Peptides against a protein of PDB entry 5KEZ. Designs and how they scored, part 77

Target 1, 320 residues: chain A of PDB entry 5KEZ
Amino acid sequence: NVAIYNPFRPWWERYQPVSYKLCTRSGNEDEFRNMVTRCNNVGVRIYVDAVINHMCGNAVSAGTSSTCGSYFNPGSRDFPAVPYSGWDFNDGKCKTGSGDIENYNDATQVRDCRLTGLLDLALEKDYVRSKIAEYMNHLIDIGVAGFRLDASKHMWPGDIKAILDKLHNLNSNWFPAGSKPFIYQEVIDLGGEPIKSSDYFGNGRVTEFKYGAKLGTVIRKWNGEKMSYLKNWGEGWGFVPSDRALVFVDNHDNQRGHGAGGASILTFWDARLYKMAVGFMLAHPYGFTRVMSSYRWPRQFQNGNDVNDWVGPPNNNGVI

## One batch from the design tools (peptide; made by RFdiffusion4, then SolubleMPNN)

Design b2_p15_2_s1 (from b2_p15_2, 6 letters changed)
Fold by OpenDDE base, seed 5:
Structure b2_p15_2_s1 (fold): chain B 320 residues (1-320), chain A 15 residues (1-15)
Amino acid sequence: as target 1 above (320 residues)
Amino acid sequence: SEFEEMAREILEEAA
């Protein structure tokens, strides 16, 4: 991915890929392979956060300022390490003036335009699908168990399906023959927008962001909410079917006090309430559960916003 | 434990 220095190596630089090489601040490919092997050998499975909707931001300077040293040029859409070129992006398909998503009520913009400047891959192209599949298949070969598909809301479900159809069976060294990768898709659907979580059920599980948001309001006793109202927790609260739901109290985005769920989201900053929420989640049968592991950072609120929400994991001068 | 106490609290509030 790109190396961002202003702010200094933020967490979100990881979501701006310039290649599918397995060399980031988390480690190189050999280290990753070693980790996957060791984890699999003790029954711990690895699911990769796969960023396949886009490459890096359109405004990032061209050069070799990336975690693997790969050259890239956002301006010309040149990513030779893949390789991608201008033919592999949705620039001509997006009809907004800025090239970015401007209206989330327009599903075509949401899927064909740039997410906050991130160069949007033309996932309709078999070439692009194949390059992504090759990346994911390499990971499958290493021994990963599945994938979180980042920014799935911004990809056409059919394009995702086309990629998934190219995936190999899981590595038979650790998984039964014929096993398929576990897929869960990040889709923010709190209602009110045209893109629905149900659009993606055919590809795998989806994130249910209503879960953490509503649980937060209940545990915080906001708006007169009571624990007794949780009697029909799950589908009864308008959530997706349990067998399609990936549930969580918080994630890396909404843990920072903004985004989906807003201030209702419970985090480790609210230690007691958070533990109650996590405990409830783990005790309740609804959905596939995900527990957050995070870190402290020097929060600094200005006008209700943490100006340090960019701060990534503890590091030594950028080295994790 | 702390978790047991929290569980009891949740159950009491849910009653």
Scores: peptide ipSAE 0.054, ipTM 0.809, DockQ to the pose 0.069
Fold by OpenDDE base, seed 2:
Structure b2_p15_2_s1 (fold): chain B 320 residues (1-320), chain A 15 residues (1-15)
Amino acid sequence: as target 1 above (320 residues)
Amino acid sequence: SEFEEMAREILEEAA
């Protein structure tokens, strides 16, 4: 991914890829392979956060300022480490003046235009699909158990399906023969927009952002809500079917006040309430559960926003 | 319900 120095090595630089090389601040490919093996050998499975909707931001300077030193040029859409070129992006398909998503009520913009300047890959192209599949298959062959698909809302479900259809079975050294990768898709659907979580059910599970948002309001006792109202928790609250739901109390985005849920989201900053929410989630049978393991950072609020929301995990002058 | 009972237990433990 790109190496961002202003601000200094933010968490979100990881979501701006310039190659599919397993070479980042987390380590190199050999170290990753070793970790996957060690984890699998003790029954811990690895799921990769796969960023396949886009490459880096269009405004990032060209050069070799990346975690693996790969050259890239956002201006010319040149990513030779893949390789991608200008033919592999949706610049010509997006109809907005800026090239970015301008109207989230327009599904075509949401999927064909750039997410906050991130260069949008032309996932309709078999070449692009194949490059992504090669990346994911390499991970599968190493021994990962599945994937979180980042920014799935911004990809056409059919394009995702086309990629998934190219995937190998899981590594039989650790998984039963014929096992398929576990797929869950990040889709923010709180209602009110044309793109629905149900559009993605055919590809795998979907993140249910209503879960943490609603649970937060209940635990916080907002609007007179009571725990007793959770008697029909799950589908009864308008959530997706349990077998399609990936549920969580918070994630890295809404822990920072971004994305779905707003101020209702509970985090480790409110320790008691958070423990209650996480405990309830783990106790309740609805959905597949995900527990957050995060870190503290020096929050500084200005006009209701944390100006340090970019801060990444604990590091020593950029070294993790 | 069973889950309400579990919730109460969690609340007590989290206090």
Scores: peptide ipSAE 0.046, ipTM 0.767, DockQ to the pose 0.053
Fold by OpenDDE base, seed 1:
Structure b2_p15_2_s1 (fold): chain B 320 residues (1-320), chain A 15 residues (1-15)
Amino acid sequence: as target 1 above (320 residues)
Amino acid sequence: SEFEEMAREILEEAA
């Protein structure tokens, strides 16, 4: 991915790929293979956060400022390490003046335009689908069990399906023959926008962002919410079907006050309430549960916003 | 445990 130095190596640089090489501040490919093997050998499965909607930001300077040293040029859409060129992006499809998503009530903009400047891949093209599938299949062959598909809201469900149809069965060294990768898709759907979580049910599970938002409100005792209302928790609260839901109390975005949920989201900063929420989630049968493991950073609030929300995870493997 | 106590509190408040 792109190496960002201002601010210094933020967490979100990991979501700006310039290649599909397994070479980041988290480690190299050999170290990753080693981890996957060790985990599989004791029954712990690995699911990869796959960034396949886009490459890096359009305003990033061209060069070799990346975690694996690969050259890239956002201005000319050149990513030779893949390779991608100007033919592989949705620049001509997006009709907004800026090239970015400007109206989230326009589904075509949400899917065909750049997410906050991130170069949007033309997933309708078989070439692009194949390059992504090659990346994911490489991971499958290493021994991963499945994927979180980042920014799925910004991809057409049919394009995702086309990629998934190209995927190998899971590695038979650890999984039964014919096993398929576990897929869950990040879709932010709190209502009020045209893109719905249900659009993606055919591809796998989806994130249910209403879960953490509503649970936080209840546990915080906001807006007159009563805990007795949790008697019909899950589908009774308007959440997606249990067998399609991936549920969580917080994620890396809304832990920082970004994305869906706002101030209602409980985090490790409110330890007692957070533990209550996590405990409830684990005890309740609704959805497939995900527990967050995060880190502390030096928060600095200005006008209600943490100006240090960019701080990345601790690193003990040098500056790559 | 702390979790058990928290669970009890939740159940009591929900009752």
Scores: peptide ipSAE 0.109, ipTM 0.849, DockQ to the pose 0.068
Fold by OpenDDE base, seed 4:
Structure b2_p15_2_s1 (fold): chain B 320 residues (1-320), chain A 15 residues (1-15)
Amino acid sequence: as target 1 above (320 residues)
Amino acid sequence: SEFEEMAREILEEAA
């Protein structure tokens, strides 16, 4: 991914890929292989946050400022380490003036235009699908158990399916023969927009963002909500079917006040309430649970916004 | 434990 130095190595640089090479702030491919092996050997499975909707931001300077040193040129859509070219992006397909998503009530924009400037891959192309599948298959062959598909809302479900259909079975060194990768898709659906989480049920589980939002409201006792109302927690609250739900109290986005859920989201900053929420989540049978492991950072609020929301995990001069 | 106390609190509030 791109290496950003202003601000200094923010967490979100990880979500701006320039190649599918497995060398990042966290280590190189050999180290990753080692980690996956060690984890698998003790029954801990690895699920990769796969950024496949886009490459880096269109405004990032060309060069080799990347975690693996790969050259890239956003301006010309040149990512030779893949390789991708101008033919592999939706620049001509997006019809907005800016090239970015401007209206989230337009599903076509949401999927065909750039998410906040991130170069949008033409996932309708078999070439692009194959390159992504190759990346994911490499990870599968290393021994990962599945994937979180980042920004799934911004990809056509059929394109995702086409990629998934290209995936190998899991590595038989650790998984039963014929095992399929576990897939969960990040789809922000709090209602009110045309793209629905149900659009993605065919590909795997989806993130249920209503879960953390509603649970936070209840535990915070907002809007007259009562814990007794949790008796029908799950589908009874309008959530997706349990077998399609990936549930969580917070994620890296909404713990920073953006993405989905608003101020109701509970985080480690409210330790007691957060533990209550997480405990409840783990005790309740609804959905597949994900527990957040985050970190403290020096929050600095200006006009109600944390200007340090970019701060990534503890690191040594950028190296995690 | 802390968790048990929190669980109790949840149950009490939910009752």
Scores: peptide ipSAE 0.135, ipTM 0.856, DockQ to the pose 0.070

Design b2_p15_2_s2 (from b2_p15_2, 7 letters changed)
Fold by OpenDDE base, seed 5:
Structure b2_p15_2_s2 (fold): chain B 320 residues (1-320), chain A 15 residues (1-15)
Amino acid sequence: as target 1 above (320 residues)
Amino acid sequence: SEFEELAAEILAEAA
C-alpha cells in the first residue's frame, strides 16, 4: 500500500493499495505464511481484510513511496505491480463533476464513483476480477479461511459474485476438502439510502451496523431506551437475518466517530459500558460475533472532532 | 471477579 508520511503512517494508508503484494508494515509474505500456518495448526483461523474496491487516492504523488517499493502513478492510473492501467478504472462511468461520490442516494454514484478520492476499480471487467481473484486465491492457498470485503457497498453485488466464483476451495491441509472461504461484506445500511444489506446476502454475510448503533443507545440509556427492551434483540429489532449478520460493538471507523453509528457507538474509551455491550453480544445468539482489538492513541478534540483519528497502531518509528 | 461484577451490573440495568 501507499506509505503516507503526513500524517505519519496513518491507519488508513493500509486501505490504499498500490499492489496485491503481501508486503506491508505488518510483515512480508514469508512472515504472513508462517503466522497463518502456526495459527491454523492450533485451530485459529485467519480472515483477511481484502481491499478490492479501489486502489490508492487520486491525489497521492506518483513514485515508489509504498510499503514494498512498488511504483505507482495515481494520475495516470498506472499500477504496474498488478498491472492496472487507465482502462481498469471507472473514471469514464462516473458522471459527477468531481469524480467522487457526491450523492449517496444515487446508487450508481456510490458504486461507480470514487469513495473519498480512492481510485475506483472497474469491477465489471473480467481482467480486473481475475486480478483480484488471483490475489485472493493466493491467500486462500496460503491457508486463510476467508475474507472481509472492504467497502462492499461501493461494489455491485454481481461483480463481487463474479470474483467469488473464481475463488479456490480452502487449503485442504487444514480444511475439509471442498470448503469454501468464509465471506463477510462491509455494507453500511442504517436505512434511508437505496443500497441495502439484502442486496449482498447472496455473496455471504454482511455487517449489521444497526447492531452497534442500537446497542450503544440502549446501554447509554439514550432516548429512554432500557436493557429490558433487548428481550427481542436481533430480527425483532429490524436487523438482518441472524445467519446473514456479522455483528460487532465497534469497528476501526466508528471507533473514531466516523461512519455508521456516530456518538452512540461504544468503545474501549467507555470501558465499563463497552464491557457490558461486548458481554451482552457474546452471550446473545444473534449473528456471527466479532470482537474488536484496538489500541489507545493521543486523542485531541477540536470542534468535537479528534484531529488524531488518523493514528495507527503502536509502532517504532513506523515499524510495527 | 470482574466478570461477576459486570454480570451483576448488566442484570441490574436490565431490570
Scores: peptide ipSAE 0.035, ipTM 0.756, DockQ to the pose 0.073
Fold by OpenDDE base, seed 3:
Structure b2_p15_2_s2 (fold): chain B 320 residues (1-320), chain A 15 residues (1-15)
Amino acid sequence: as target 1 above (320 residues)
Amino acid sequence: SEFEELAAEILAEAA
């Protein structure tokens, strides 16, 4: 991914890929392979946050400022380490003036235009699908158990399906023969927009962002909410079917007030309430649960926004 | 313990 130095190595630089090489702030491919092996050997499975909707931001300077030193040129859509070229992006397909998503009520914009400047891959192209599949298959062959598909809302479900259909079975050294990768898709659907989480059920589980948002409201006792109202928690609250849901109290985005959920989201900053929410989540049978492991950072609020929401995990001069 | 206290709070509110 791109190496960002202003601000200094933010967490979100990981979501701006310039290659599919496994060289990051966390280590190189050999170290990753070693970790996966060690984890699998003790029954801990690894699921990769796969960023496949886009490459880096269009405004990032061309050069070799990347975690693996690969050259890239956002301006010309040149990512030779893949390789991608201008033919592999949706620039010509997006019809907005800015090239970015301007109206989330337009499903076509949401999927064909740039998410906040991130260069949008043309996932309709078999070439692009294949390059992504190769990346994911490399990880599968290393021994990962599945994937979180980042920014799935911004990809056509059929394109995702086409990629998934190219995936190998899981590594038989650790998984039963014929096992398929576990897939869950990040889809922000709080209602009111044309893209629905149900559009993605055919590909795997989806994130249920209503879960953390509503649970936060209840635990905080906002709007007269009571714990007793959780008797029909799950589908009874309008959530997706349990067998399609991945649930969580918070994630890295909404922990910082972004993405979905707003102020109701509980985080470790409110430790006691957070523990209550997480405990409830783990005890309740609804959905597949995900627990957040985060870190403290020096929050500084200006005009209601944390100006340090970019701060990444504890590091040694940028190296994690 | 902390866990017992949390459980008690949850149960109390759920009642």
Scores: peptide ipSAE 0.067, ipTM 0.819, DockQ to the pose 0.071
Fold by OpenDDE base, seed 2:
Structure b2_p15_2_s2 (fold): chain B 320 residues (1-320), chain A 15 residues (1-15)
Amino acid sequence: as target 1 above (320 residues)
Amino acid sequence: SEFEELAAEILAEAA
């Protein structure tokens, strides 16, 4: 991914890829392979956050300022480490003046335009699909168990399916022969927009963002909400079917006040209420559960926004 | 109810 120095190595630089090389601040490919092996050997499975909707921001300077030293040029859409070129992006398909998503009520913009300047890959092209599949298959062959698909709302479900159809079975050294990778898709659907979680059910599980948002309001006792109202928690609250749901109390985005849920989201900053929410989630049978492991950072609020929401994991001058 | 029992346990653990 790109190496960002202003602000200094933010968490979100990880979501601006310039190659599919397994070479980041977390380590190199050999170290990753070693970690996967050690984890699998003790029954801990690895699921990779796969960033496949886009490459880096369009305004990032060209050069070799990346975690693996790969050259890239956002201006010319040149990513030779893949390789991608200008033919592999949706610049010509997006019809907005800025090239970015401007109207989330327009599904075509949401999927064909740039997410906050991130260069949008042309996932309709078999070449692009194959490059992504090669990346994911390399991970599968190493021994990962599945994937979180980042920014799935911004990809056409059919394009995702086309990629998934190219994937190998899981590594038989640790998984039963014929096992398929576990797929869960990040789709923010709180209602009111044309793109629905149900559009993605055919590809795997979907993140249910209503879960953390609604649970937060209940446990906070907002708007007269009572814990007794959780008697029909799950589908009874309008959530997706349990077998399609990936549920969580918070994620890295809404822990920082972004994404979905707003101020209702419970986090470790509200320790007691958060423990209640996480405990409830783990005890309740609805959905497949995900527990957040995070870190503290020096929050500085200005006009209701944390100006330090970019801060990544604890590090020593960039070294994790 | 099962829910009430669960709620009580959660509250106890959260303290």
Scores: peptide ipSAE 0.036, ipTM 0.754, DockQ to the pose 0.052
Fold by OpenDDE base, seed 4:
Structure b2_p15_2_s2 (fold): chain B 320 residues (1-320), chain A 15 residues (1-15)
Amino acid sequence: as target 1 above (320 residues)
Amino acid sequence: SEFEELAAEILAEAA
């Protein structure tokens, strides 16, 4: 991914790929392979946060400022380490003036335009699908168990399916023969927008953002909500079917006040309430649970916004 | 334990 130095190595640089090389702030491919092996050997499975909707931001300077030193040129859509070129992006398909998503009520914009400047891959192209599949298959062959698909809302479900159809079975050294990768898709659906979580059920599980939002409201006792109302927690609250749900109290985005849920989202900053929420989540059978492991950073609020929301995990001069 | 206490609190709130 791109190496950003202003601010200094933010967490979100990880979500701006310039290649599919397994070479990041966290280590190189050999180290990753070693970790996956060691984890698998003790029954811990690895699921990769796969950023496949886009490459880096269009405004990032061309050059080799990346975690693996790969050259890239956002301006010309040149990512030779893949390789991608201008033919592999949706520049011509997006019809907005800015090239970015301007209206989230326009599903076509949401999927064909750039997410906050991130160069939007043309996932309709088999070439692009294949390059992504190659990346994911490499990970599968290493021994990962599945994937979180980042920004799935911004990809056409059919394109995702086309990629998934290219995936190998899981590595038989650790998984039963014929095992399929576990897929969960990040889709923010709190209602009110045309893209629905149900659009993605065919590809795998979907993040249920209503879960954390509603649970936070209940635990905080906002809007007259009571714990007793949780008796029909799950589908009874309008959530997706349990077997399609990936549930969580918070994620890295809404932990920072972004994404979905607003101020209702509970985080480690509210330790006791957070533990209650997480405990409830783990005890309740609804959905597939994800527990957040985060870190403390020096929050500085200016006009309601944390100016340090970019701060990544504890690191040694950028190296995690 | 802390978790048992939290569980009890949750149950109490849910009652």
Scores: peptide ipSAE 0.063, ipTM 0.806, DockQ to the pose 0.075

Design b2_p15_2_s3 (from b2_p15_2, 6 letters changed)
Fold by OpenDDE base, seed 4:
Structure b2_p15_2_s3 (fold): chain B 320 residues (1-320), chain A 15 residues (1-15)
Amino acid sequence: as target 1 above (320 residues)
Amino acid sequence: SEFEEMAAEILAEAA
């Protein structure tokens, strides 16, 4: 991914790929392979946060400022380490003036335009699908168990399916023969927008952002909500079917006040309430649970916004 | 324990 130095190595640089090389702030491919092996050997499975909707931001300077030193040129859509070129992006498909998503009530914009400047891959192209599949298959062959598909809302479900159909079975050294990768898709659906979580059920599980939002409201006792109302927690609250749900109290985005849920989202900053929420989540059978492991950073609020929301995990001069 | 206390609190509120 791109190496950003202003601010200094933010967490979100990880979500701006310039190649599919397994070479990041966290280590190189050999180290990753070693970690996956060691984890698998003790029954811990690895699921990769796969950023496949886009490459880096269009405004990032061309050059070799990346975690693996790969050259890239956002301006010309040149990512030779893949390789991608201008033919592999949705520049011509997006019809907005800015090239970015401007209206989230326009599903076509949401999927064909750039997410906050991130160069939007043309996932309709088999070439692009294949390059992504190659990346994911490499990970599968290493021994990962599945994937979180980042920004799935911004990809056409059919394109995702086309990629998934290209995936190998899981590595038989650790998984039963014929095992399929576990897929969960990040889709923010709190209602009110045309893209629905149900659009993605065919590809795998979907993040249920209503879960954390509603649970936060209940635990915080907002809007007259009571714990007793949780008796029909799950589908009874309008959530997706349990077997399609990936549930969580918070994620890295809404932990920072972004994405979905707003101020209702509970985080480690509210330790007791957060523990209660997480405990409830783990005890309740609804959905597949994800527990957040985060870190404290020096929050500085200016006009309601944390100016340090970019701060990544503890690191040694950028190296995690 | 802390978690037991929290659980009790949840149950009490849910009652």
Scores: peptide ipSAE 0.130, ipTM 0.846, DockQ to the pose 0.069
Fold by OpenDDE base, seed 3:
Structure b2_p15_2_s3 (fold): chain B 320 residues (1-320), chain A 15 residues (1-15)
Amino acid sequence: as target 1 above (320 residues)
Amino acid sequence: SEFEEMAAEILAEAA
């Protein structure tokens, strides 16, 4: 991914890929392979946050400022380490003036235009699908158990399906023969927009962002909410079917007030309430649970926004 | 303990 130095190595640089090489702030491919092996050997499975909707931001300077030193040129859509070229992006398909998503009520914009400047891959192209599949298959062959598909809302479900259909079975050294990768898709659906989480059920589980938002409201006792109202928690609250849901109290985005959920989201900053929410989540049978492991950072609020929401995990001069 | 207290709070609200 791109190496960002202003601000200094933010967490979100990981979501701006310039290649599918496994060289990052966390280590190189050999170290990753070693970790996966060690984890699998003790029954801990690895699921990769796969960023496949886009490459880096269109405004990032061309050059070799990347975690693996690969050259890239956002301006010309040149990512030779893949390789991608201008033919592999949706620039010509997006009809907005800016090239970015301007109206989230337009499903076509949401999927064909740039998410906040991130160069949008043409996932309808078999070439692009194949390059992504090769990346994911490399990880599968290393021994990962599955994937979180980042920004799934911004990809056509059929394109995702086409990629998934190219995936190998899991590595038989650790998984039963014929096992398929576990897939869950990040889809922010709080209602009111045309893209629905149900559009993605055919590909795997989806994130249920209503879960953390509503649970936060209840635990905080906002609007007269009571724990007793959780008797029909799950589908009874309008959530997706349990067998399609991945649930969580918070994630890295909404922990910082972004994405979905707003102020109701509970985080480790409110430790007691957060523990209650997480405990409830783990005890309740609804959905597949995900627990957040985060870190403290020096929050500084200006005009209601944390100006340090970019701060990444504890690091050694940018290296984790 | 902290956990017992939290459990008690949850149960009280659920009653």
Scores: peptide ipSAE 0.101, ipTM 0.834, DockQ to the pose 0.066
Fold by OpenDDE base, seed 2:
Structure b2_p15_2_s3 (fold): chain B 320 residues (1-320), chain A 15 residues (1-15)
Amino acid sequence: as target 1 above (320 residues)
Amino acid sequence: SEFEEMAAEILAEAA
């Protein structure tokens, strides 16, 4: 991914890829392989956050300022480490003046235009699909168990399916022969927009963002909400079917006040209420559960916004 | 424990 120095190595630089090389601040490919092996050997499975909707921001300077030293040029859409070129992006398909998503009520913009300047890959092209599949298959062959698909709302479900159809079975050294990768898709659907979580059910599980948002309001006792209302928690609250749901109290985005749920989201900053929410989630049978492991950072609020929401994991001058 | 206290609060509110 790109190496960002202003601000200094933010968490979100990880979501601006310039190659599919397994070479980041977390380590190199050999170290990753070693970690996967050690984890699998004790029954801990690895699921990779796969960033496949886009490459880096369009305004990032060209050069070799990346975690693996790969050259890239956002201006010319040149990513030779893949390789991608200008033919592999949706610049010509997006019809907005800025090239970015401007109207989330327009599904075509949401999927064909740039997410906050991130260069949008042309996932309709078999070449692009194959490059992504090669990346994911390399991970599968190493021994990962599945994937979180980042920014799935911004990809056409059919394009995702086309990629998934190219994937190998899981590594038989640790998984039963014929096992398929576990797939869960990040789709923010709180209602009111044309793109629905149900559009993605055919590809795997989807994130249910209503879960953390609603649970937060209940446990906070906002708007007269009572815990007794949780008697029909799950589908009774309008959530997706349990067998399609990936549920969580918070994630890295809404822990920082972004994405979905707003101020209702419970986090470790509200320790007691958060533990109650997580405990309830783990006790309740609805959905497949995900527990957040995060870190503290020096929050500085200005006009209701944390100006330090970019801060990544604890590090020593960039070294994790 | 803290967990037991939290559980009791949840049950009391849900009753």
Scores: peptide ipSAE 0.054, ipTM 0.809, DockQ to the pose 0.065
Fold by OpenDDE base, seed 5:
Structure b2_p15_2_s3 (fold): chain B 320 residues (1-320), chain A 15 residues (1-15)
Amino acid sequence: as target 1 above (320 residues)
Amino acid sequence: SEFEEMAAEILAEAA
């Protein structure tokens, strides 16, 4: 991915790929393979956060400032390490003046325009689908158990399906023959927008962001909410079917006060309430549960916003 | 313990 130095190595640089090389601040491919093997050998499975909607930001300077030294040029849409070119992006399909998503009530913008400047891949193209599938298959062959698909809301469900249809079965060294990768898709659907979580049920599980948002309000006792109201927690609260739901109290985005859920989201900053929420989540049968493991950073609020929400995990001068 | 206290609070609210 792109190496960003201003701010200094933010968490979100990881979500700006310039190649599909397994070479990042977290380690190289050999180290990753070693980890996956060791984990699998003791029954711990690995699920990869796959960033396949986009490449890096359009405004990032061209060069070799990347975690594996690969050259890239956002201006010309040149990513030779893949390779991608200008033919592999949705610039011509996006009809907004900026090239970015401007109206989230326009599903075509949400899927064909750039998410906050991130170069939007033309997932309708078989070439692009194949390059992504090759990346994911390499991971499958290493021994991962499945994937979180980042920014799934911004991809057409049919394009996702086309990629998934190209995937190998899981590595038979650790998984039963014929096993399929576990897929869960990040889709933010709190209502009020045309894109729905149900659009993606055919591809795998989806994130249920209503879960953390609503649980937060209940645990915080906002608006007269009571724990007794959780008697019909799950589908009774209007959430997606349990067998399609990936549930969580917080994620890295809304932990920073942004994205779905807003201020209702409980985090480790609210330690006691957070532990109550996580405990409840783990005790309740609804959905497939995900527990957050995060870190503290020096928060600095200005006008209600943390200006240090970019801070990445603990590191030694950029080295994790 | 802290967990026992949290459990008690949850139960109290659920009642």
Scores: peptide ipSAE 0.120, ipTM 0.839, DockQ to the pose 0.067

